# Ledger of designs, part 9: peptides against a protein of PDB entry 6CSU

Target 1, 51 residues: chain A of PDB entry 6CSU
Amino acid sequence: GALEELRGQYIKAVKKIKCDMLRYIQESKERAAEMVKAEVLRERQETARKM

## One batch from the design tools (peptide; made by RFdiffusion4, then SolubleMPNN)

Design b1_p10_2_s4 (from b1_p10_2, 5 letters changed)
Fold by OpenDDE base, seed 2:
Structure b1_p10_2_s4 (fold): chain B 51 residues (1-51), chain C 51 residues (1-51), chain A 10 residues (1-10)
Amino acid sequence: as target 1 above (51 residues)
Amino acid sequence: as target 1 above (51 residues)
Amino acid sequence: GEIEEEMEKL
């Protein structure tokens, strides 16, 4: 009936949101890691120029 | 230095996103619960009219 | 991580 259909729709929506959020978090962490890696490389280059 | 500042900014941003996401999920669950509650009440009323 | 653990509870 309508109640079971509504419950099914809600569960499906929540599962989709969960997956989208986990993907967003993972991609954000990967981008942050790459930015930090790039910063470390730049700092090493600056330090090398000061020696 | 710049590296520590970048790390601090990233951690702060991630914490904010976490809080916003958890709040969004909680509010979504509350709204869904209210919709289901309203549907149950409507179904009970329909059933009562069929008796 | 902590965020992922909370998302897994959904």
Scores: peptide ipSAE 0.174, ipTM 0.618, DockQ to the pose 0.072
Fold by OpenDDE base, seed 4:
Structure b1_p10_2_s4 (fold): chain B 51 residues (1-51), chain C 51 residues (1-51), chain A 10 residues (1-10)
Amino acid sequence: as target 1 above (51 residues)
Amino acid sequence: as target 1 above (51 residues)
Amino acid sequence: GEIEEEMEKL
């Protein structure tokens, strides 16, 4: 019935939120890791130039 | 050193992402629940009027 | 990781 449909819609919405957030976290971690890698590379190059 | 600082910044950023996402999910669940409650109330009122 | 484990509980 209508109440069961509403419950179903709620559960579906919550599951979507969960999936979207997990993906967002994963992508954010990957971006952060790439930024760190780039910074480490630059720092190594600067150190090499000063030697 | 610089590399340890970068690692620290990465960990801090990831922790912030976690906290923000947990809060966002909680708030989204609350909003969804309120929408369902409002719909249930409307449906009950409509049913009552038809009796 | 820890973040993903907490999200899986939601």
Scores: peptide ipSAE 0.170, ipTM 0.625, DockQ to the pose 0.082
Fold by OpenDDE base, seed 1:
Structure b1_p10_2_s4 (fold): chain B 51 residues (1-51), chain C 51 residues (1-51), chain A 10 residues (1-10)
Amino acid sequence: as target 1 above (51 residues)
Amino acid sequence: as target 1 above (51 residues)
Amino acid sequence: GEIEEEMEKL
C-alpha cells in the first residue's frame, strides 16, 4: 500500500544520503591529507635550506 | 607552526561537517516521520469510510 | 541508526 511504498522510498533515500555523506567525508579527508602533505614538503624544504 | 595550524583547521572543519550532517539527518527523519504520520491518517480515514 | 553510528566515527 501507499504506507509501505512511502517507507520504501524513505529507506532508499536515506541509504543514498548515507553513501553520499560517506563519500564526501572520504574525499574531504583525502583533500586535507594532500594539503598536509604539501605543508610537510614545504617544511622539509625549509629544514634542508637551513642545514 | 603552519602544519599544526592546518591540522587544527581541518579538525575544526570536520567537526562542523559532522554536526551539520547529524542535524540534517535528524531534520530529514522528522520530515519523513511527518509524511508517514499524514499517510497513516489518510489510511485511517479510508478505513473509517469503508466501515 | 546506522548513519548516526558512522557519523559518530568522524
Scores: peptide ipSAE 0.149, ipTM 0.613, DockQ to the pose 0.075
Fold by OpenDDE base, seed 3:
Structure b1_p10_2_s4 (fold): chain B 51 residues (1-51), chain C 51 residues (1-51), chain A 10 residues (1-10)
Amino acid sequence: as target 1 above (51 residues)
Amino acid sequence: as target 1 above (51 residues)
Amino acid sequence: GEIEEEMEKL
């Protein structure tokens, strides 16, 4: 009935939100990892210059 | 050093995102629960009308 | 991580 259909729509919507959020978190973590990597390389270059 | 500071900023940003996401999900679930409740009431009224 | 663990509970 209509209630079962609404419940189905709700579950589908929640699952979509979950997937979108996990994807966003993963992409954000990847960007942060790249920023850290770049900073490490810059610090190594600065250290090398001071030697 | 600069790397530790960057790591600290990253952790802070991730924690904020986590909190915002959990809040959004909770609010979305609450809204969905209210929609389901309203639908149940409508269905009960329709059933009563058909009796 | 902790965020992923919380998301799995949804």
Scores: peptide ipSAE 0.172, ipTM 0.624, DockQ to the pose 0.069

Design b1_p10_3_s1 (from b1_p10_3, 5 letters changed)
Fold by OpenDDE base, seed 4:
Structure b1_p10_3_s1 (fold): chain B 51 residues (1-51), chain C 51 residues (1-51), chain A 10 residues (1-10)
Amino acid sequence: as target 1 above (51 residues)
Amino acid sequence: as target 1 above (51 residues)
Amino acid sequence: DEEIELIEKK
């Protein structure tokens, strides 16, 4: 009935939001890892210039 | 050194964001559950009024 | 990076 349908809609919406947020977290971690990698490379280049 | 400190700051920031988002997800699920509970109660009251 | 991996596992 209508109650079950509405309940289903709420559950579906919550699941989607959860998935989107977890994906955002994962992408944020990937971006952070890439930034750290880039900084390590820059630091190595800076070190090489001073040798 | 400075590189390790910066790396630490990035990791710390990412961890905080992750924790905040996971908490938000949990709170959202709790709110959704409470909304469903309230709707079930309203539906029962509506049914009772029609009996 | 092990620390990043640990963040992903939690």
Scores: peptide ipSAE 0.123, ipTM 0.595, DockQ to the pose 0.060
Fold by OpenDDE base, seed 3:
Structure b1_p10_3_s1 (fold): chain B 51 residues (1-51), chain C 51 residues (1-51), chain A 10 residues (1-10)
Amino acid sequence: as target 1 above (51 residues)
Amino acid sequence: as target 1 above (51 residues)
Amino acid sequence: DEEIELIEKK
C-alpha cells in the first residue's frame, strides 16, 4: 500500500545519502593526502637548496 | 618537525570531518523515521474517519 | 600509511 511505498522511498533516500557521505569522506582523505605530498615536495626542495 | 605537525593537523581535520559526516548520517536516519511515524499517524486518522 | 589505514577501517 501507500504506506509501504513511502517507507521504501525514505529508506532508499537514506541509503543514497549514506553512500554520498561515504564517498565525500573518501575524497576528503584523498585531498588531505595530496596536500601532505605537496608539503613533502616543498620540504625536499628546501633541503636540497641548503645542501 | 613542521612536516609531522602538518600531517598531524590534516589527519585531525579528516577525523573531525568523518565524525561530522557519520553524525549527519545518523540524524538523516532519525529524520526519516520521524517522517514515517508521522505518515502512520495520518493513515490511522484516515482509517478512524472511515470507520 | 598506517594512520590513514586505521581511519579507513572505522
Scores: peptide ipSAE 0.114, ipTM 0.598, DockQ to the pose 0.063
Fold by OpenDDE base, seed 2:
Structure b1_p10_3_s1 (fold): chain B 51 residues (1-51), chain C 51 residues (1-51), chain A 10 residues (1-10)
Amino acid sequence: as target 1 above (51 residues)
Amino acid sequence: as target 1 above (51 residues)
Amino acid sequence: DEEIELIEKK
């Protein structure tokens, strides 16, 4: 009935929010990893320049 | 050194974001469960009234 | 990075 459908819609919305948030967390971690990698590379280049 | 400290700051920031988001997900699930519970109770009350 | 991997696994 209508009540079950409304409940189902709400649960579906919560599941979507959860999935979106988990994806955002994963993407943020990947971006952070790339930033750290870039910093390490820049530091190595600067060290090499100072040789 | 400064590079290790900067890397540590990025990792710490990501950890905090992850924890905040997981907490939000958990709280959202709990709120959804309470809403469903309230709907079930209301339906039971309405059914009882129609008896 | 081992620390990043630990964050991903938790």
Scores: peptide ipSAE 0.127, ipTM 0.595, DockQ to the pose 0.038
Fold by OpenDDE base, seed 1:
Structure b1_p10_3_s1 (fold): chain B 51 residues (1-51), chain C 51 residues (1-51), chain A 10 residues (1-10)
Amino acid sequence: as target 1 above (51 residues)
Amino acid sequence: as target 1 above (51 residues)
Amino acid sequence: DEEIELIEKK
């Protein structure tokens, strides 16, 4: 019935939100790692310039 | 330096977002469970009414 | 990076 359908729709929506959020977390971590990597490389280049 | 500070701020922000998202996921699951519970109770009451 | 590792562990 309509109530069961509504329940199903809600559960499906929650599942999607969960997946999207986990993906976002993963992508955010990847971006953070890349930012750190870029910083490290710049610092190394600057150090080399000073030598 | 400024670059390290920026890195730190970014990492801190990512940590917060992760925590908030995990909390949201948990709360969403709890809400879904409560909705199912409420539905089950209503269905049982309706069944009882029909008896 | 230690901090990144901590984020990944949670």
Scores: peptide ipSAE 0.124, ipTM 0.597, DockQ to the pose 0.021

Design b1_p10_3_s2 (from b1_p10_3, 6 letters changed)
Fold by OpenDDE base, seed 1:
Order: C-alpha cells, then structure tokens, then sequence
Structure b1_p10_3_s2 (fold): chain B 51 residues (1-51), chain C 51 residues (1-51), chain A 10 residues (1-10)
C-alpha cells in the first residue's frame, strides 16, 4: 500500500544519500592528499632551482 | 495520519542529512587548505635552514 | 609523500 511504498522510498533514499556521502568523503580525502603532494613537489622544485 | 507523518519524517531526515553533508564538505575543504598551507610553511622552513 | 597521504585519508 501507499504507506509501505513510502517507507520503501524513505529507506532507499537514506541508503543512497549515505553511500554518496561516503564516496564523497573518500574522494575528498584523495583529492586533498594529491593537492598537498603536488604543492610539496612544487616547493621542492623551487628550492632546487634556487640552489 | 500515518502516511503524512511518515512523509514528514522522510523530509526531515533528508534535510538533516543534506545539512550535515554540506557542513562536512565545507569543513573538509578548510582542513585541506590548512594542511597545504602548513606543508608549504614546513618546506620553506627547511629551505631556510639549509641556506 | 606517502605519510601526508596517509594522514589525509584518516
């Protein structure tokens, strides 16, 4: 019935949002790590150039 | 009735999850920016020490 | 830097 269908929609939506959040968190961490690594490399290159 | 109450609960839950996600995203970006800044400063300090 | 990546992934 309508109640069961609405409950199903609620559960499905919450599960999807959770999965999307977890994926976003993981991807954010990976991107942040790459940005830090890239900046460190740039700074080291600048140091090497000046030496 | 039960249907309206369930709909209300669904909407409330989704709104909360959205707010939490947006806050997490913003905080993640700020933390990442600080990490990059800190690493740049450390690299520059190391360079200064070696000069 | 593996250490930096590890920190950020925690």
Amino acid sequence: as target 1 above (51 residues)
Amino acid sequence: as target 1 above (51 residues)
Amino acid sequence: DEEIELILKK
Scores: peptide ipSAE 0.078, ipTM 0.406, DockQ to the pose 0.022
Fold by OpenDDE base, seed 5:
Structure b1_p10_3_s2 (fold): chain B 51 residues (1-51), chain C 51 residues (1-51), chain A 10 residues (1-10)
Amino acid sequence: as target 1 above (51 residues)
Amino acid sequence: as target 1 above (51 residues)
Amino acid sequence: DEEIELILKK
C-alpha cells in the first residue's frame, strides 16, 4: 500500500544519503592528508635552508 | 607556524564534521526503523480486522 | 555500521 511505498522511498533515500556522506568523509580525509604533506614539505625545506 | 596552525584547525573541523555525519546517519537509521515499525503495526491491525 | 567503520579506517 501507500505506506509501504513511502517506507521504500525513504529507505532508498537514506541509503543514498549514507553513501554521499561516506564519500564526503573520504574526500575530507584526503584533503586533510594533503595539508599534512604540505606542512611536512615546508618543514623539510626550512630545515634544508638551515644546513 | 601559520601552516601548522591552519592544518590543526582543518583537522579539528574534519573530525567535527565526521562526528556530525555519523550522528546524522544513526538518526536517519532510527527514523527508517520507526517507519518500518509503523508499517508492521498497520498491517497487523488490518489483519486483525479481517479475522 | 560496518561500512562506515571500513571507510573511516581506510
Scores: peptide ipSAE 0.108, ipTM 0.609, DockQ to the pose 0.021
Fold by OpenDDE base, seed 3:
Structure b1_p10_3_s2 (fold): chain B 51 residues (1-51), chain C 51 residues (1-51), chain A 10 residues (1-10)
Amino acid sequence: as target 1 above (51 residues)
Amino acid sequence: as target 1 above (51 residues)
Amino acid sequence: DEEIELILKK
């Protein structure tokens, strides 16, 4: 009935939102890792320049 | 040094974002549950009215 | 650096 359909729709929507947010978290961690790597490269280049 | 401090700051920031988003997911599930309960109540009231 | 990536991706 209509109640079961609504329940199913809400559960489906929440599951989709959860998956989207977990993916966003994973992508944010990957971007942070790339920023740290870029900084490491800059620091290594500066150190090499001073030696 | 500065590199270790930056690494620590990025890791700390990512952990905070992860925790905030996981909390948001949990709160969203709780809100969805409350909406379903409210709909169940409305349907029960309408059914009772028609009987 | 693999170590940094592993820490951030966990």
Scores: peptide ipSAE 0.118, ipTM 0.596, DockQ to the pose 0.039
Fold by OpenDDE base, seed 2:
Formats: sequence, C-alpha cells, structure tokens
Structure b1_p10_3_s2 (fold): chain B 51 residues (1-51), chain C 51 residues (1-51), chain A 10 residues (1-10)
Amino acid sequence: as target 1 above (51 residues)
Amino acid sequence: as target 1 above (51 residues)
Amino acid sequence: DEEIELILKK
C-alpha cells in the first residue's frame, strides 16, 4: 500500500545518501593521503638540500 | 611551518567530517531498520488477521 | 555490510 511504498522510498533514499557519503569519505581520504605524500616528498628534498 | 599547519588543519577537518558522516550513516541505518521491522510486524499481524 | 566495512577500513 501507499504507506509501505512511502517507507520503501525512505529506505531507498537513505541507501542513496549512505552510498554518496561513503564515496565522499573515500575521496577525502585519498586527497588527504596525497597531501601527506606531497609533504613527505618536499621534506625529503629539503633534507637532501641541507646535507 | 605555516604550510604544514595548514595541511594539518585540513586533515583534522576531513577527519571531523568523516566521523560526523559515519555517525549519520549509522543513525540512518538504525532508523531504516526500525521502519522495516515495524512493517514486518504489521504484515505479520495482517496475515494473522486474515487466517 | 561487509563491503561497507571493507571500504571504511581502507
């Protein structure tokens, strides 16, 4: 019935949001990791220059 | 230095957002599960009534 | 939710 369909729509919407959020989290982690790697590389270059 | 601090602030912000999103996902799952359980209960009651 | 757990562990 209409009430079950409404519940189904809510659950579907929640699942969609969950998937979008998981993707966002993963992308954010990847960006953060890339920033850390870039800094480590710069620090190594700086250290090498100071030798 | 300032650049490292800025990177640190970014990573901290990302972690905060991640934690908030995970909490939201968990709460959404719990709400969805409750809605499904309520529907199953109603369907069982309906079936029992039709017997 | 094993797939979700796996993605969160990465």
Scores: peptide ipSAE 0.100, ipTM 0.603, DockQ to the pose 0.021; fails the geometry check

Design b1_p10_3_s3 (from b1_p10_3, 6 letters changed)
Fold by OpenDDE base, seed 1:
Structure b1_p10_3_s3 (fold): chain B 51 residues (1-51), chain C 51 residues (1-51), chain A 10 residues (1-10)
Amino acid sequence: as target 1 above (51 residues)
Amino acid sequence: as target 1 above (51 residues)
Amino acid sequence: DEEIELIKKK
């Protein structure tokens, strides 16, 4: 019936939101990792300039 | 140094976003469960009216 | 990724 269909649509929408959030979390972790890499590189370069 | 501090701030912000998203996911699941409960109740009431 | 898998299981 109509209510069951609406329920189904809502559950589907919630699943999509969940997946999008998981993707965003993963991408955020990747961005954080890249920031760490860049910082480590800069620090190594700074150390090299002082040696 | 300044870059390390910026990195730390970014990581902290990412952690907060992650936690907020996890909470939202949990709340979304709860809302979905409540919708199911409401639907089940309505269906039982409809069945009762027909008996 | 273990953290992502943990989230998926919730």
Scores: peptide ipSAE 0.135, ipTM 0.611, DockQ to the pose 0.021; fails the geometry check
Fold by OpenDDE base, seed 4:
Structure b1_p10_3_s3 (fold): chain B 51 residues (1-51), chain C 51 residues (1-51), chain A 10 residues (1-10)
Amino acid sequence: as target 1 above (51 residues)
Amino acid sequence: as target 1 above (51 residues)
Amino acid sequence: DEEIELIKKK
């Protein structure tokens, strides 16, 4: 009935939000890793400059 | 050194974001449950009105 | 990723 359909819609929406949040977390970790990688490269260049 | 400190800052920021997202997911589930509860109550009232 | 898998179980 209508109640079951509404319940299904709410659950579906919550699951979508959860998936989007998990993707956001994963992308945030990837961005952080890329920034650290760039910083390592910068530090190596600075070290080379001072040699 | 500076590299380790920066890495620590990035990791700390990512962990905070993760915690905030998990809290958001939990709160979303709680809100959905409350909405379903309210809908059930409304349906019961509508049923009573038609009796 | 074990961390992501743990989050998925919540």
Scores: peptide ipSAE 0.136, ipTM 0.611, DockQ to the pose 0.074
Fold by OpenDDE base, seed 3:
Formats: C-alpha cells, structure tokens, sequence
Structure b1_p10_3_s3 (fold): chain B 51 residues (1-51), chain C 51 residues (1-51), chain A 10 residues (1-10)
C-alpha cells in the first residue's frame, strides 16, 4: 500500500544519503593528504636550499 | 609556524565533520527503525480488529 | 581503506 511505498522511499533515500556522506568523508581525507604532501614538499625544498 | 597551525586546524575540522556525519548516519538508521516499528504497530492493530 | 570500510559496515 501507499504507506509501505512511502517507507520504502524513505529507506532508499537514507541509503543514498549514507553513500553520499561516505564519499564526502573519503574526499575530505584525500584533501587532508594533499595538504600534508604540500607541506612535505616545502620542507624538502627548504632542506635542499640549506644543503 | 602559521602554515602548520592552519594544517592542524583543517585536520581538526575534518575529524569533527566525520564524527557529525557518523552521528547523522546513526540517527537516520534510528529514524528508519522507528518507521518500521510504527508500521508493525499499525499491522498489529489491524489484526486485532479483524479477530 | 580500512576506516572507510568500517564506516560502510555501520
């Protein structure tokens, strides 16, 4: 019935939101990793300059 | 330095966002469970009415 | 990524 259909639609929407959140978390981790890599690169350049 | 501080602040913010997202996922699951319980309750009432 | 896989199981 209509009530079961509404329930099904809600469950489906929740699953999609969960997947979107997981993707966003992964992208946030990737951005954090890129920031660390940029910092390491600067430190390497500093080291090379001093040697 | 200021660059490391900015990096640290970003990492801290990402961790907070991750925690918030996990909480939201859990709350969404709880809401889905409540919807199922409400449906089961209605079905029980229907059964009782017919008996 | 073990952390992401753990989140997927929740």
Amino acid sequence: as target 1 above (51 residues)
Amino acid sequence: as target 1 above (51 residues)
Amino acid sequence: DEEIELIKKK
Scores: peptide ipSAE 0.133, ipTM 0.604, DockQ to the pose 0.022
Fold by OpenDDE base, seed 5:
Structure b1_p10_3_s3 (fold): chain B 51 residues (1-51), chain C 51 residues (1-51), chain A 10 residues (1-10)
Amino acid sequence: as target 1 above (51 residues)
Amino acid sequence: as target 1 above (51 residues)
Amino acid sequence: DEEIELIKKK
């Protein structure tokens, strides 16, 4: 019935939101990793200039 | 230095967002469960009226 | 990513 259909739509929407959030978390972790890599590179460059 | 501090702040912010998202997922699951319970209750009431 | 897989199981 209409109530069961509405429930089904809600569950499907929640699953989509969950997947989108997991993707966002993964992308945020990747951005954080790139930020660390950039920092390490700059620190190495600074060290090289001091030699 | 300032760059390391900025990196640290970014990592901390990402961790907070991750925790908030996990909480949102849990709350969404709870809301979905309540919706199912409400549906089951209504269906039982309808069945009772048909008897 | 083990951490992401753990999140997927929630």
Scores: peptide ipSAE 0.134, ipTM 0.611, DockQ to the pose 0.021; fails the geometry check

Design b1_p10_4_s1 (from b1_p10_4, 4 letters changed)
Fold by OpenDDE base, seed 2:
Structure b1_p10_4_s1 (fold): chain B 51 residues (1-51), chain C 51 residues (1-51), chain A 10 residues (1-10)
Amino acid sequence: as target 1 above (51 residues)
Amino acid sequence: as target 1 above (51 residues)
Amino acid sequence: DALDILNKPV
């Protein structure tokens, strides 16, 4: 009925928000990891140049 | 050294962002659950009144 | 209950 449909809509909306936020967190972590990797490589190159 | 400190700062920042986002999701879910609960109670009261 | 999925930890 109408009440069950409303509850279903709320649950579906919350699940979507959760999934979108978790995806955003995962993508942000991956971007941060790549930035750290790039920075470490640059610093190692600089160290190697000074040897 | 300086490179280890930089890596540590990046990791710490990412961990904080993750925790803040997960807390936001949890609080949003709790608010949504309370709204659904309140709506269900209102609808049940309305149904009871019509009986 | 039906709201358990919303109340569980992330």
Scores: peptide ipSAE 0.231, ipTM 0.626, DockQ to the pose 0.041
Fold by OpenDDE base, seed 3:
Structure b1_p10_4_s1 (fold): chain B 51 residues (1-51), chain C 51 residues (1-51), chain A 10 residues (1-10)
Amino acid sequence: as target 1 above (51 residues)
Amino acid sequence: as target 1 above (51 residues)
Amino acid sequence: DALDILNKPV
């Protein structure tokens, strides 16, 4: 009935939001890691030029 | 040094975002549950009035 | 509880 349909819609919406947010968190962590790795590489290259 | 400080700042920022997002997800789930529960209650009260 | 999935930890 209408109640079950409404319940289903809410649950489906919440699941979608959860998945999107978890993906965003994972991607944000990966981007941060890549930025740090790039900085480490630049620091190493600078040190290498000074030797 | 500057590299470690930068790394620390990025990690700290990502952790903060993660915590905020997880809290948002949890609160959204709780709100959805409360809305559904309220609807169930209204449906039951309507049925009770018809008896 | 039919709404248990909504109240579980993330």
Scores: peptide ipSAE 0.230, ipTM 0.632, DockQ to the pose 0.030
Fold by OpenDDE base, seed 5:
Structure b1_p10_4_s1 (fold): chain B 51 residues (1-51), chain C 51 residues (1-51), chain A 10 residues (1-10)
Amino acid sequence: as target 1 above (51 residues)
Amino acid sequence: as target 1 above (51 residues)
Amino acid sequence: DALDILNKPV
């Protein structure tokens, strides 16, 4: 009935939101890691040029 | 040096964002569960009154 | 019950 349908909709919506936000967190972590990696590389290259 | 400090700031910021968002997800799930539970209870009470 | 899916840890 309507109760079971509504219950199902709530559960489905919460699962969707969870997945979307966890994906966002994961992607943000990956982007941050790449920025740090790039910064380290630039510093090493600059140091190498000054040697 | 400045490189290590910046790297540390990036990592710390990402960890903080992750924790904040995971807490938000958890709290949202708990609120959604309570809403569904309340709806089920109301439906059962209404059915009982009509018996 | 089935509602436990909403309250389980992330």
Scores: peptide ipSAE 0.229, ipTM 0.628, DockQ to the pose 0.022
Fold by OpenDDE base, seed 4:
Structure b1_p10_4_s1 (fold): chain B 51 residues (1-51), chain C 51 residues (1-51), chain A 10 residues (1-10)
Amino acid sequence: as target 1 above (51 residues)
Amino acid sequence: as target 1 above (51 residues)
Amino acid sequence: DALDILNKPV
């Protein structure tokens, strides 16, 4: 019935939003890790040139 | 040093984004639950008027 | 109840 359908739509929408946001968080963490890794490599190269 | 400070800034930014998104998800779930609860009450009232 | 999934922690 209409009640069950509406309930299902709300729950489905919330689940989709949750999945999208969790994916965004995961991708943001991966991008940050990659940026830090690149920065560490640059710093090591700069340090090496001073030796 | 600059490397540790930059790393700290990136990690801090990611943690803040994560917290903000988790809060958004939680608030969205709470709002959805409240809307469904209100809809159930309305449907019960409408059904009662037909009896 | 049936809506507990919406109110539980993320």
Scores: peptide ipSAE 0.229, ipTM 0.636, DockQ to the pose 0.043

Design b1_p10_4_s2 (from b1_p10_4, 3 letters changed)
Fold by OpenDDE base, seed 4:
Structure b1_p10_4_s2 (fold): chain B 51 residues (1-51), chain C 51 residues (1-51), chain A 10 residues (1-10)
Amino acid sequence: as target 1 above (51 residues)
Amino acid sequence: as target 1 above (51 residues)
Amino acid sequence: EELEILEKPI
């Protein structure tokens, strides 16, 4: 009935937020890894230039 | 009535989860920024050591 | 030390 439908909508909303969070974490980890790699490479080059 | 009260409770719970997610995102951005800064400093030192 | 990368979105 209406109560079960409302409960279903709540569960669906919670699951969506959970999935969005997990996706964000995964994608942010990938972006962070590439950012670190790129910045490390840049810093290596600039450090060498300054020596 | 009881249905509106339950609906309100579910909406409140969903909003809390959303806020928790947004806070986690903000804090993870701050930690990622500090991690990049720290790694750049480390790489600068190690690059200098290897030259 | 100020790095532009710190202001970029993660």
Scores: peptide ipSAE 0.166, ipTM 0.572, DockQ to the pose 0.020
Fold by OpenDDE base, seed 2:
Structure b1_p10_4_s2 (fold): chain B 51 residues (1-51), chain C 51 residues (1-51), chain A 10 residues (1-10)
Amino acid sequence: as target 1 above (51 residues)
Amino acid sequence: as target 1 above (51 residues)
Amino acid sequence: EELEILEKPI
C-alpha cells in the first residue's frame, strides 16, 4: 500500500544519500592527498634549489 | 610553514564537510519521520471513516 | 507510533 511505498522511498533515499556522501568524502580525501603530495614535492624541490 | 598550513586547511575542511553532511542527514531523517507519521495518521483516519 | 527504522544511525 501507499504507506509501505512511502517507507520504501524513505529507505531508498537515505541509502542513496549515505552512499553519495561517502563517495564525496572519499573523493575529497583523495584530491586533498594529491594536493599535499604535490606541495611536498614543490617544497623539496625548493629546498634542494637552496642547497 | 606552508605545508603545515595546507594540512591544517585540509583537516578543517574535511571536518566541516563531515559535520554539514551529518546535520543534513539528521534533518532529512527528521523530515522523513514527520512525513511517515502524517501518512500513518491519514491512513488511520481513512480506516476509521470506513468503519 | 514509533518508527524505529527512521531513527537508526546511518
Scores: peptide ipSAE 0.166, ipTM 0.617, DockQ to the pose 0.038
Fold by OpenDDE base, seed 1:
Structure b1_p10_4_s2 (fold): chain B 51 residues (1-51), chain C 51 residues (1-51), chain A 10 residues (1-10)
Amino acid sequence: as target 1 above (51 residues)
Amino acid sequence: as target 1 above (51 residues)
Amino acid sequence: EELEILEKPI
């Protein structure tokens, strides 16, 4: 019936939200890793300049 | 050293992102549940009107 | 019936 269908739609929507957020977390982690990588590179370049 | 500190900052930042996203997922689930609750109420009111 | 509200970003 209608209530069972509403339940199904709710579960589907929540699953989509969860998947979208997990993807966002993964992409955010990747962006953070790239920022750290850039900082590490800058640090190594500064070290090399001092040598 | 500086690289170990950068690593620590990275891990801390990623953990914060994860926690924020988990909170967002939870809040999104709650909003979805409230929307379903409102729809269920509307359906029940419509049913009651037909009775 | 289907509820379009659940198809939109929540």
Scores: peptide ipSAE 0.168, ipTM 0.622, DockQ to the pose 0.021
Fold by OpenDDE base, seed 5:
Structure b1_p10_4_s2 (fold): chain B 51 residues (1-51), chain C 51 residues (1-51), chain A 10 residues (1-10)
Amino acid sequence: as target 1 above (51 residues)
Amino acid sequence: as target 1 above (51 residues)
Amino acid sequence: EELEILEKPI
């Protein structure tokens, strides 16, 4: 009935939000990893110049 | 150093995102719960009218 | 009526 359908819609919406959240976190982690790698590279290059 | 600070900033930013998204999910769940409760009430009232 | 399913964590 209408109640069961509404419950189903809720569960589906919550699952979608969860998936969207996990994707956003993953993309954010990837961007942060790139920033860290860039900083490591910069520091290594600076160290090499000072040798 | 700069690398450790960047790592710390990343962790802090991810934690903030997580908290914001969990709050959004909680608010969405509350809205969904109100919709379901309203539907249950409607169904009960309709049943009562038909008795 | 308590709707526990709505209060469960994801």
Scores: peptide ipSAE 0.176, ipTM 0.619, DockQ to the pose 0.036

